# Designs tried in a protein design run: peptides against a protein of PDB entry 4AID. Part 31

Target 1, 242 residues: chain A of PDB entry 4AID
Amino acid sequence: FDIKRKTIEWGGKTLVLETGRIARQADGAVLATMGETVVLATAVFAKSQKPGQDFFPLTVNYQEKTFAAGKIPGGFFKREGRPSEKETLVSRLIDRPIRPLFVKGFKNEVQVVVTVLQHDLENDPDILGMVAASAALCLSGAPFMGPIGAARVGWVDGAYVLNPTLDEMKESKMDLVVAGTADAVMMVESEIQELSEEIVLGGVNFAHQQMQAVIDAIIDLAEHAAKEPFAFEPEDTDAIKA

## One batch from the design tools (peptide; aimed at target 1 G141 P143 A225)

Design b2_p18_5_s3 (made by RFdiffusion4, then SolubleMPNN; from b2_p18_5, 9 letters changed)
Fold by OpenDDE base, seed 1:
Structure b2_p18_5_s3 (fold): chain B 242 residues (1-242), chain A 18 residues (1-18)
Amino acid sequence: as target 1 above (242 residues)
Amino acid sequence: MREEMLRRTEEIRRKAQE
């Protein structure tokens, strides 16, 4: 097995990104761990466009599998087949920042699947899922202009907290999820309790700064484990105006 | 290699903006 691993300290926690052990049939596959929370991200893309495809067919699915139900609170009560509200929300959190980063004109089917394998009751799988999905896409060879990083920011005791635990979040006046590239913020989702716009904007900047270590870790992993880039040339839209 | 991936990403961004 050609297993590649990147380990960093991030927000006082160990983040591990691993590829080459699981889901080898995918174009990209990453096992990501933070604390004892574990997710598997897989990226698969079609090598040709469907005839008559007029839009970019990206599907993102975040899921908690039944085999993880003993490792994920409330997993025992989930009916098989329909995404929960959380699974739907997290799928959108992953989709939003990655969708605009595909090369314009690329209309091959892309499927990103994030599966929670374990939950430690401290580290939420959503941020880890965003990071893992970004890494899986960067490894895939798809024409994806990532990586993205992601971070959650809390406001606890008058300070920003990177990726607060579920217990720290009970005391937090902010739940701010940010995703971005090295250069730009791509997505913000926020729930705030009586905080100024200045504190929220400061939280976005803090998140963007803190996610750079994750972006660098994904780049380092991709340098050692990425597939060859898919040969895609955007159709010269200028040739259709002649 | 980072610079080459960034360069490829930038080149792809440039081509996608043209």
Scores: peptide ipSAE 0.015, ipTM 0.555, DockQ to the pose 0.078
OpenDDE base, seeds 2, 3, 4, 5: peptide ipSAE 0.007, 0.014, 0.008, 0.006; ipTM 0.469, 0.524, 0.389, 0.473; seed 4 fails the geometry check

Design b2_p18_5_s4 (made by RFdiffusion4, then SolubleMPNN; from b2_p18_5, 8 letters changed)
Fold by OpenDDE base, seed 1:
Structure b2_p18_5_s4 (fold): chain B 242 residues (1-242), chain A 18 residues (1-18)
Amino acid sequence: as target 1 above (242 residues)
Amino acid sequence: MEKEMLERTEEIRRKAQE
């Protein structure tokens, strides 16, 4: 197996990005690990546009399968069939920052699937899923102008905390999820308890600074493991208006 | 709120790079 692995220290934890072992039929596939939380992201894209396709058909599915739930004490048997509220929310958190980064005019079907394989009850798989999805897209050869990084920022005892544990989050006055490129913040989602806008803005900046190491790790992985870029030339729609 | 925070963050970052 041609397995490529990138390991970084990130917020006092080891982040591992691995490709080449699992889901080889996907255009991109990344196994991401932080602590004992493990996610598999896969990216698949169509090599042609469907006739009459008028919008960009991106689908993002985040899934916490029952294999992860079997280790969660009190994990109710998720009835098969409907995404949970969390799965729906995290699917949107992944979709929002990646959607605008596809080359304009690309209307081939893209499917991103993030599957939680293991949960350690400390590291939330949502941030890890965002990172893994970004990495899988960068490996895929799709016309994606990523990577994105992502980070969660808490506010505990008057300080910012990068990727707080689920226990640290109980004491946090902020749940701030940020996603962005090297150059731009693309998405902010926040739940805040009585904090100033200044603290929140500082948290966004902190998140964006801290995600650079993840962005660099994805780039390094892609340099060694990415597929050939899909040859996509946007139709010069400006030439049809002349 | 979110959009305004993004716009302000982008402005702060731009100013820090200049």
Scores: peptide ipSAE 0.033, ipTM 0.594, DockQ to the pose 0.032
OpenDDE base, seeds 2, 3, 4, 5: peptide ipSAE 0.029, 0.030, 0.025, 0.032; ipTM 0.643, 0.679, 0.643, 0.670

Design b2_p18_6 (made by RFdiffusion4)
Pose (drawn by RFdiffusion4):
Structure b2_p18_6 (pose): chain A 242 residues (1-242), chain P 18 residues (1-18)
Amino acid sequence: as target 1 above (242 residues)
Amino acid sequence: AEAFEEMEEIRKRAFEAR
């Protein structure tokens, strides 16, 4: 039972989100393609709370398979091992904006794994990894507030540029990743060539405008393919507090 | 809260439709 939201031509690149063919045993699994870079994002959460668990346990593992680029690993063991700098950075890049959007009071194990299956030498899977992770979360049925969008905004020839490619990045004076909900920007991360607060803030806003098409697309797939929502009421400590 | 409720409604509709 296969389903796509393959629409979203997004910033001139084709973004496809597919579910129901791969990883059917996960709560949410989405194979996401942008251009020719492909990641599988899976989301599983426990249907129970561990005794005495006092914070919300969430793990995000982003991993790159070197076969995503047609190469065997250079390491003595010719297999991927400990996460690199890029994998741990991207893992925090997904975790940061998601961790606060789970319903306050929810403390079940939640694991989201994103694996890079193909890299097209142009479209960084890091942003795509964020989008696919958000899509799988929505489809899983966990208490995850609305979808998240994300984009990289560059600054080339005096204009904002959405999801610039790796070659376009050579000419950019800004590298800004923004992830947000429909209402709000949730995170920023950037490296900037001494640009003003105004332009920087402009890029953040441009990104939040440009990522709406993605949130829409996730909401659209969730409408056709999401699992039943997991019932979770927080405790009405409201009367005790007053 | 409203956005959360809307997502809950969407998920219910998707489940009931199947």

Design b2_p18_6_s1 (made by RFdiffusion4, then SolubleMPNN; from b2_p18_6, 9 letters changed)
Fold by OpenDDE base, seed 4:
Structure b2_p18_6_s1 (fold): chain B 242 residues (1-242), chain A 18 residues (1-18)
Amino acid sequence: as target 1 above (242 residues)
Amino acid sequence: MELQEKLEEIRRKAAEKR
């Protein structure tokens, strides 16, 4: 096993990104851990485009599996076949920032799967899932212009809190999820309670600043463990405007 | 191996290792 690991301190917690131990048959696979919350992200992409493919076929699937349900708040035995509301929402949170970062004209099928393996009842697996998905794509060799980072920002006792625990979130006046590249914010999702626009904008900036350490950690992991870039030449789309 | 079969194998092996 060629196991590569990056460990950083992030928001007063240890973030671990690991590859090479599990899911080695994926194009990219990352086991991400924060506290005792553990997620597996896998990225797989087709090596050719389907005949007549007219759109980019990206699928993102966040899953809280039944074997983790005994440690997931409200985790009942989910019937196979329909994502929960949470799984649907988190799948969209991961999809939104990554979709625009694929090279234009790439229409090979891409599937990103994030599986919650363990939940500690403190650290929400959604942010960890976003980070893991980004890392798995960067390792895959897919024409993905990431990494993205992600962060949740709370507002507790008149201060910003990076990735608040589920208990700290009960006292938070803000649930702000931000995702972005090193250079740009790509996605904001926010629930706020009687906060000024200034505090919310400050939260976006705080999130974008704090996610840089995660972006750098993904880059460092990719330098040591990424596959060779998939040979993809965009079709010259300028030839269709004549 | 089709993309779907690869994903199913990944998911199965991840569940078997716990």
Scores: peptide ipSAE 0.035, ipTM 0.586, DockQ to the pose 0.032
OpenDDE base, seeds 1, 2, 3, 5: peptide ipSAE 0.015, 0.015, 0.013, 0.013; ipTM 0.497, 0.539, 0.494, 0.522

Design b2_p18_6_s2 (made by RFdiffusion4, then SolubleMPNN; from b2_p18_6, 10 letters changed)
Fold by OpenDDE base, seed 3:
Structure b2_p18_6_s2 (fold): chain B 242 residues (1-242), chain A 18 residues (1-18)
Amino acid sequence: as target 1 above (242 residues)
Amino acid sequence: DELLEKLIEIQKKAAEKR
């Protein structure tokens, strides 16, 4: 098995991105680990457009499956077949920053599936899922203009905290999730308790700075393990304005 | 998101100063 692995220190935790062991039938597949939280992201894309396809058919599905339920709070009672409120929210958090980064005119079906394999009760799998999905897309050969990074920022004891634990988040006055490219912030989601706009904007800048190490780690993994880019010529939409 | 729009505006103003 040709297993490629990138390991970085990120916010005082070890982030591991691995490919080549699991889900090799996908276009891209990444096993991501932070602490003892483990996610598998898979990216699959169709090699042709469906006849009459008028929109970009991207589907993102984040799942905290029942086999991890013994390690996920409340997981034992998840009904098969409906996403939880959390799974629906995290699927949207992953979708929002990646959707605009596909090459304009690409309308082949794309499926991103993020599966939580293990939860350590400290590291939330949502941020890890965003990172893993980005990495899986960059490895896939899909016309995706990533990578994205992602980070959660807390405000604890008058300071920014990168990816606070679930226990640190109870004392946090901010839950700020940021995703972006190397050059741009693409998504912000925030819950804030009585903080100034200056602190919040500073938190977004902090997140964007801290995610650069993750972006660089995905690029390094892709240089060693990405598939050849799918040959896609965007239809010259400027030729229809003549 | 008003916060993202404000950030994009700040980033544009910072890029125009280079």
Scores: peptide ipSAE 0.022, ipTM 0.649, DockQ to the pose 0.027
OpenDDE base, seeds 1, 2, 4, 5: peptide ipSAE 0.020, 0.018, 0.021, 0.019; ipTM 0.616, 0.598, 0.623, 0.635

Design b2_p18_6_s3 (made by RFdiffusion4, then SolubleMPNN; from b2_p18_6, 10 letters changed)
Fold by OpenDDE base, seed 1:
Structure b2_p18_6_s3 (fold): chain B 242 residues (1-242), chain A 18 residues (1-18)
Amino acid sequence: as target 1 above (242 residues)
Amino acid sequence: MEMLERLKEIRRKAAERR
């Protein structure tokens, strides 16, 4: 098995990104671990565009499997079939920052699947799922202009907290989820309790700074394990300059 | 805003059921 692994310390926790063990049939596949929370992200893309395809057919599916449900909050027997509200919302949270980073004119089908394999009840799989999805896309050879990093920022005891635990989040005056590239913030989602705009903007900046270590970790993993880039030339010459 | 609020409410309700 050609297993590649990157390990970093991130917000006082060990983040592990691993490829080469699982889902070898995918274009990209990453196991991401933080604490005892474990996710598998897979990226698969079509090598041709469907006839008459007029939009970019990206599908992002976050799922929490029934076998992990004993440890997953809200994991009452997920009947196979319909995504839960959580799964739907987290799928959108992952979709939003990655969708704009595909090369313009790319209209091949892309499927990103994030599966929660384990949950520790401290580390939410959503942030880990964003990181894993980014890494899986970077490994896939798809024309994805990532990586993205992601971070959750809390405000606990008058300070920023990177990726607060579920228990720390009870005391947090901020739930700020940020995703971005090395150069730009791509997505901000926030729930704020009576905090100044200055604290919130500082939280976005803090998140963007703290996610650089994750971006660098994905780059390092991709340098060692990425597939050859898919040869894609957009037909529209204006798309080459973006 | 609405999405994180809703996720937080889902987490809260899930913790209260344990």
Scores: peptide ipSAE 0.330, ipTM 0.846, DockQ to the pose 0.016
OpenDDE base, seeds 2, 3, 4, 5: peptide ipSAE 0.043, 0.028, 0.104, 0.033; ipTM 0.689, 0.678, 0.748, 0.724

Design b2_p18_6_s4 (made by RFdiffusion4, then SolubleMPNN; from b2_p18_6, 10 letters changed)
Fold by OpenDDE base, seed 4:
Structure b2_p18_6_s4 (fold): chain B 242 residues (1-242), chain A 18 residues (1-18)
Amino acid sequence: as target 1 above (242 residues)
Amino acid sequence: MEMQKKLEEIRRKAAEKR
């Protein structure tokens, strides 16, 4: 096993990104850990375009498996076949910032699967899933123009809190999820309670600043573990429709 | 253009280390 690991301190917690031990059949696979919350992200992409493919076929699937359900708040035995509301929302939360970062004209099928393996009841697996998905894509060789970072920002006792615990979130006046590249914010999702626009904008800036350490950690992992870039040249016809 | 070259460079460095 050629195991590569990056460990950083992030928001007063240890973030671990690991590759090479699990899901080696994927193009990219990352085991991400924060506290005792553990997610596996896998990225797989087709090596050819399907005949007549006219759109980019990206699928993102976030899933909380039944074996982790005993540690997931409200985790009941999910019926096989329909994503929960949470799984649907988090799948979209991961999809939104990554979709625009693929090379224009790339229409090969891409599948990103994020599986919650463990939950500690403190650290939400959604942010960790976003980070893991970004890392898995960067390792895969797919023409993905990441990494993205992600962060949740709370507002507790008149201060910004990076990735608040589920208990700290009960006291938070803000649930702000931000995803972005090193250079740009790509996605904002926010629930706010009687906060000024200035505090919310400050939260976006705080999130974007704090996610740089994660972006750098993904880059460092990719420098040690990424596959060779998949040879892809966009057809000249896809350049003319901009 | 710059981000593509950066990502290709990262992946090239990763391949050279294997």
Scores: peptide ipSAE 0.064, ipTM 0.710, DockQ to the pose 0.798
OpenDDE base, seeds 1, 2, 3, 5: peptide ipSAE 0.027, 0.061, 0.023, 0.028; ipTM 0.623, 0.718, 0.629, 0.607; seed 2 fails the geometry check

Design b2_p18_7 (made by RFdiffusion4)
Pose (drawn by RFdiffusion4):
Structure b2_p18_7 (pose): chain A 242 residues (1-242), chain P 18 residues (1-18)
Amino acid sequence: as target 1 above (242 residues)
Amino acid sequence: SEAEEWWKKKEEFFEELE
């Protein structure tokens, strides 16, 4: 039972989100394509709370398969091993904006895994990885507040540029990743060539405007394909506090 | 659809939490 939101031509690049064909046993699994870069994002959460668990346990594992680029690993064991700098950075990049959007009071194990299956030498899977992770979370039925969008905004020839490619990045004076909900920007990360607070802040806002088409697209797939929502009421400590 | 109904219920629940 296969389903796509393949629409969203997004910033001139085709973004496809598919579910129901791959990884049917995960709570949420989305194969996401942008251009010709492909990632599978899966989301599973435990249906129970561990005794005495006192914080919200969430793990995000982003991993690149070297076959995503037609190469065998250079390591002595010719197999991927410990995460690289890029994999741990991207893992925190997904974790940061998601961790706060789970319902306050929820403490079940949640694991989201994003695997890079194909890299097109143009579209960085890191942003795509964020979008696919958000899509799988929405589909899983876990207490995850609305979808997250994300984009990279560059600054080329005096204008904002959405999701610039790797070659476009050579000419950019800004590298800003923003992830947000429909209402709010949730995270920023950037490297900037001494641009003003105004332009930087402008890029953050441009990104938040440009990522709406993605949140819409995730909401659209969730309307056709999400699992039943996991019931979770927080404790009404409201009367005790007053 | 069932999924659409479930999704609406989930949104309503999140609005109640706000």

Design b2_p18_7_s1 (made by RFdiffusion4, then SolubleMPNN; from b2_p18_7, 9 letters changed)
Fold by OpenDDE base, seed 1:
Structure b2_p18_7_s1 (fold): chain B 242 residues (1-242), chain A 18 residues (1-18)
Amino acid sequence: as target 1 above (242 residues)
Amino acid sequence: SRSREWLRKKREWFEKLA
């Protein structure tokens, strides 16, 4: 097996992006690790458009499997088959920044699945899932104009904290999730307690700066492990307007 | 960097197809 790995230090933690060991049937697959939290992201895309497809059919599913739930405090007994509120939220956090980055006119089905394999109770798998999904899409050959990076920013003791632990988040006045490209912020989601807009905007900038290392890590991994870009011809939509 | 060259080529490829 040709296993490729990129390791960086990020926010005082080791981030590992690995491909080639698991889910080789996917177009892209990345095992991402931060601390002892582990996620698997897979990207699969159809090689043809369905007849009559009028929208871009992107599906993003974030899942915390029951085998990982034994390590997750308050692991809701997920009734088999329905996403939890958290899974739905995180699926949207992944979807929002990646959806605009697909080439216009591409209407082949794309499925991104992020599975939490392990949780360390310190590092939330959502940020890791966003990073892994970005990496998997970059490896897939899909017409995805990423990568995106992602970061969580806290405000603890009057300072920004990159990817605070779950314990640090109890003391944080801010839960700010940012995703973006090297050049632009694509998504912001925030919960704020008694902080100025200036501090929040500063947090967005801090996140965007800090995610550059992750973006660079994904690019480095992709240089070595990405499939060739998928050759597709957009259906000439101009011919339908005539 | 070589890594940025991959990204450039990918962008050029998809920009050419669009």
Scores: peptide ipSAE 0.438, ipTM 0.883, DockQ to the pose 0.333
OpenDDE base, seeds 2, 3, 4, 5: peptide ipSAE 0.337, 0.404, 0.437, 0.379; ipTM 0.867, 0.884, 0.888, 0.877

Design b2_p18_7_s2 (made by RFdiffusion4, then SolubleMPNN; from b2_p18_7, 10 letters changed)
Fold by OpenDDE base, seed 1:
Structure b2_p18_7_s2 (fold): chain B 242 residues (1-242), chain A 18 residues (1-18)
Amino acid sequence: as target 1 above (242 residues)
Amino acid sequence: SKSAENLKKKLEKFKKLA
């Protein structure tokens, strides 16, 4: 098996990005691990546009599957059929920052699936899922202009905490999720308890600084495992409207 | 590597379109 792996220390935890062991039929596939939390991201894209397709058909699905449910808080038999509120929320958190980074005029179907394989009860798989999805798209030939990084920021004992544990988050006055490129913040989602705007803005900046190591790790993985870029050229009419 | 070249080509090809 041609397995490529990148390992970094990130917020006092080991982040591992791996490709080539699983889901080889996908255009991109990344197994991401932080602590004992494990996610699989897969990216698949159509090689042609559907007739009459007028919008970009990106679908992002985050899933906490039943085989991991024994290690997922609240993982009692989620009946097969509808995403939970968490799965719906995290699917949107992944979708929001990646959608703008596709080349304009690309209207081929893209499916990103993030599957939680293991949960350690400390590291939330949402941030890990965002990172894994970014990496899977960067490995694919799809016209995606990532990577994105992502980070959660807490505010505990008057300091920023990168990717707080579920226990540290109980004492946190902030739940701030940020995603961005090397150059820009693409998405912010926040729940805040009685903090100044200055502390929140400082948290966004802290997140953006801390995610650079993840962006660099995705680039390094892609330099070793990226597929041939898809032969896409937008029609001149779509380029003029951009 | 071929992969690094693929990534570079992807970014260079599409950077003009983004």
Scores: peptide ipSAE 0.254, ipTM 0.839, DockQ to the pose 0.785
OpenDDE base, seeds 2, 3, 4, 5: peptide ipSAE 0.208, 0.039, 0.030, 0.177; ipTM 0.824, 0.625, 0.603, 0.806

Design b2_p18_7_s3 (made by RFdiffusion4, then SolubleMPNN; from b2_p18_7, 9 letters changed)
Fold by OpenDDE base, seed 2:
Structure b2_p18_7_s3 (fold): chain B 242 residues (1-242), chain A 18 residues (1-18)
Amino acid sequence: as target 1 above (242 residues)
Amino acid sequence: SKSKEWLEKKREWFEKLK
């Protein structure tokens, strides 16, 4: 096995991005760990466009598997065969920031699957899943102009907290999820309790600043482990220059 | 920055594939 690993300290926690050990049949595969929460992201893309394909067929599936359910809050209420509300929400949180970063005119089928393998009951796998999906796409050779980073920001005792634990979130007046590139915020999702717009905007800026270390870590991994870019000719040349 | 270098490298790769 040719295993590549990047480790950083991020918000007082160890983030590990690993490739080469698992899911080698995928175009990109990343095992991501934060604390003792572990996710596997895989990216697979078709090498040809389907006849008559008129839209970009990206599918993102976040899954909390039953084997991890003994350590996942709410794991007992899985309706067989349908995603939970959380799985649906997190799938959208991953989809929203990555979809615009594909080269225009690319209409090959892309499937991103994020699977929760372990949960530590402190670190939510959603942010980790966003990071892992970004990394898997950067490794895949698909025409993805990432990476994205992601961060959750809390507001606890009058201060911003990066990726608060599930227990810290009980005391937080803000649940702010941000995703972006090095240069731009791509997505904001927020739940707030009696906070000023100034504090919320400051939280977005804090998130964007803190995710730069993750973006750099993904790039470092990709420089050592990415596949060659897939041979694709875009219809619009301006999409590559943007 | 590492991000700018990576983005430039990606742009160059896809421009060469045209």
Scores: peptide ipSAE 0.483, ipTM 0.908, DockQ to the pose 0.143
OpenDDE base, seeds 1, 3, 4, 5: peptide ipSAE 0.448, 0.442, 0.349, 0.287; ipTM 0.896, 0.893, 0.862, 0.838

Design b2_p18_7_s4 (made by RFdiffusion4, then SolubleMPNN; from b2_p18_7, 11 letters changed)
Fold by OpenDDE base, seed 1:
Structure b2_p18_7_s4 (fold): chain B 242 residues (1-242), chain A 18 residues (1-18)
Amino acid sequence: as target 1 above (242 residues)
Amino acid sequence: SASAEALRKKLEHFAKLA
């Protein structure tokens, strides 16, 4: 098995990005681990456009499946049929920053699936899922202009906290999720309790700085493990409308 | 690294198409 792994220290925790063990049938597949929380991201893309495809058909599905249900809070046997509110929200958090980074005119079907395999009850799998999805897309050969990084920022005892634990988040006055490239913030989602705009903006900057190590880790993994770029040229008709 | 250069070339290739 040609297993490639990148390990970094990130916010006082070990982040591991691994490829080549599982989901080899995908265009890209990454197993991401932080603490004892484990997610699998897979990226699959069609090698041709469907006739009459008018829009970019990106689907992102985040899933907290029953395999981890013994360790997921509220792990009732979720009947296999409908995403939870959390799964729907996190799917959107992953979709929002990645969708703009596909090359214009690319209208081949893309499916990103993030599956929570294990939860430690300390490290939320959402941020880990965003990172894993970014890495899987970078490995896939799809015309994706990533990577993105992601971070959660808390405000505890008058300081920023990178990726606070679920227990630290109970004391946090801020739940700030940021995603971005090396050069730009692509997405902000925030729940704030009576904090100044200055503290919130400082939190966005802190998140963007802290995610650079993750972006670099994805690049290093992709350098060693990425598939050849898909041979894609946009049709001249989409270039005329820019 | 040669691989950094490959990813960079990929990104530069796609950036020329954007």
Scores: peptide ipSAE 0.116, ipTM 0.740, DockQ to the pose 0.543
OpenDDE base, seeds 2, 3, 4, 5: peptide ipSAE 0.091, 0.066, 0.084, 0.043; ipTM 0.719, 0.706, 0.715, 0.627; seed 5 fails the geometry check

Design b2_p18_8 (made by RFdiffusion4)
Pose (drawn by RFdiffusion4):
Structure b2_p18_8 (pose): chain A 242 residues (1-242), chain P 18 residues (1-18)
Amino acid sequence: as target 1 above (242 residues)
Amino acid sequence: EAYEEMNEIREKAVEKRE
């Protein structure tokens, strides 16, 4: 039972989100393609709370398979091992904006794994990784507030540029990743060539405008394919507090 | 409200499959 939201031509690149063919045993699994870079994002959460668990346990693992680029690893063991700098950075990049959007009071194990299956030498999978992770979360049925969008905004020839490619990044004076909900920007991360607060803030806002098409697309797939929502009521400590 | 709307969307998806 296969389903796509393959629409979203997004910033001139084709973004496809597919579910129901791969990883059917996960709560949420989405194969996401942008251009010709492909990642599988899976989301599983425990249907129970561990005794005495006192914080929300969430793990995000982002991993790159070297076969995503047609190469065998250079390591003595010719197999991927410990996460690189890029994999741990991208893992925090996904975790940061998601961790606060789970319903306050929820403390079940949640694991989201994103694996890079193909890299097209142009479209960084890091942003795509964020979108696919968000899509799988929505489909899983866990108490995860609305979808997240994300984009990289560059600054080339005096204009904002959405999801610039790796070659376009050579000419950019800004590297800004923004992730947000429909209402709000949730995170920023950037490296900037001494641009003003105004332009920087402009790029943040441009990104939040440009990522709406993605949130829409996730909401659309969730309408067709999401699992039943997991019931979770927080405790009404409201009367005790007053 | 955004959380409730996401739950409504998920419930609609179940109802369509039913």

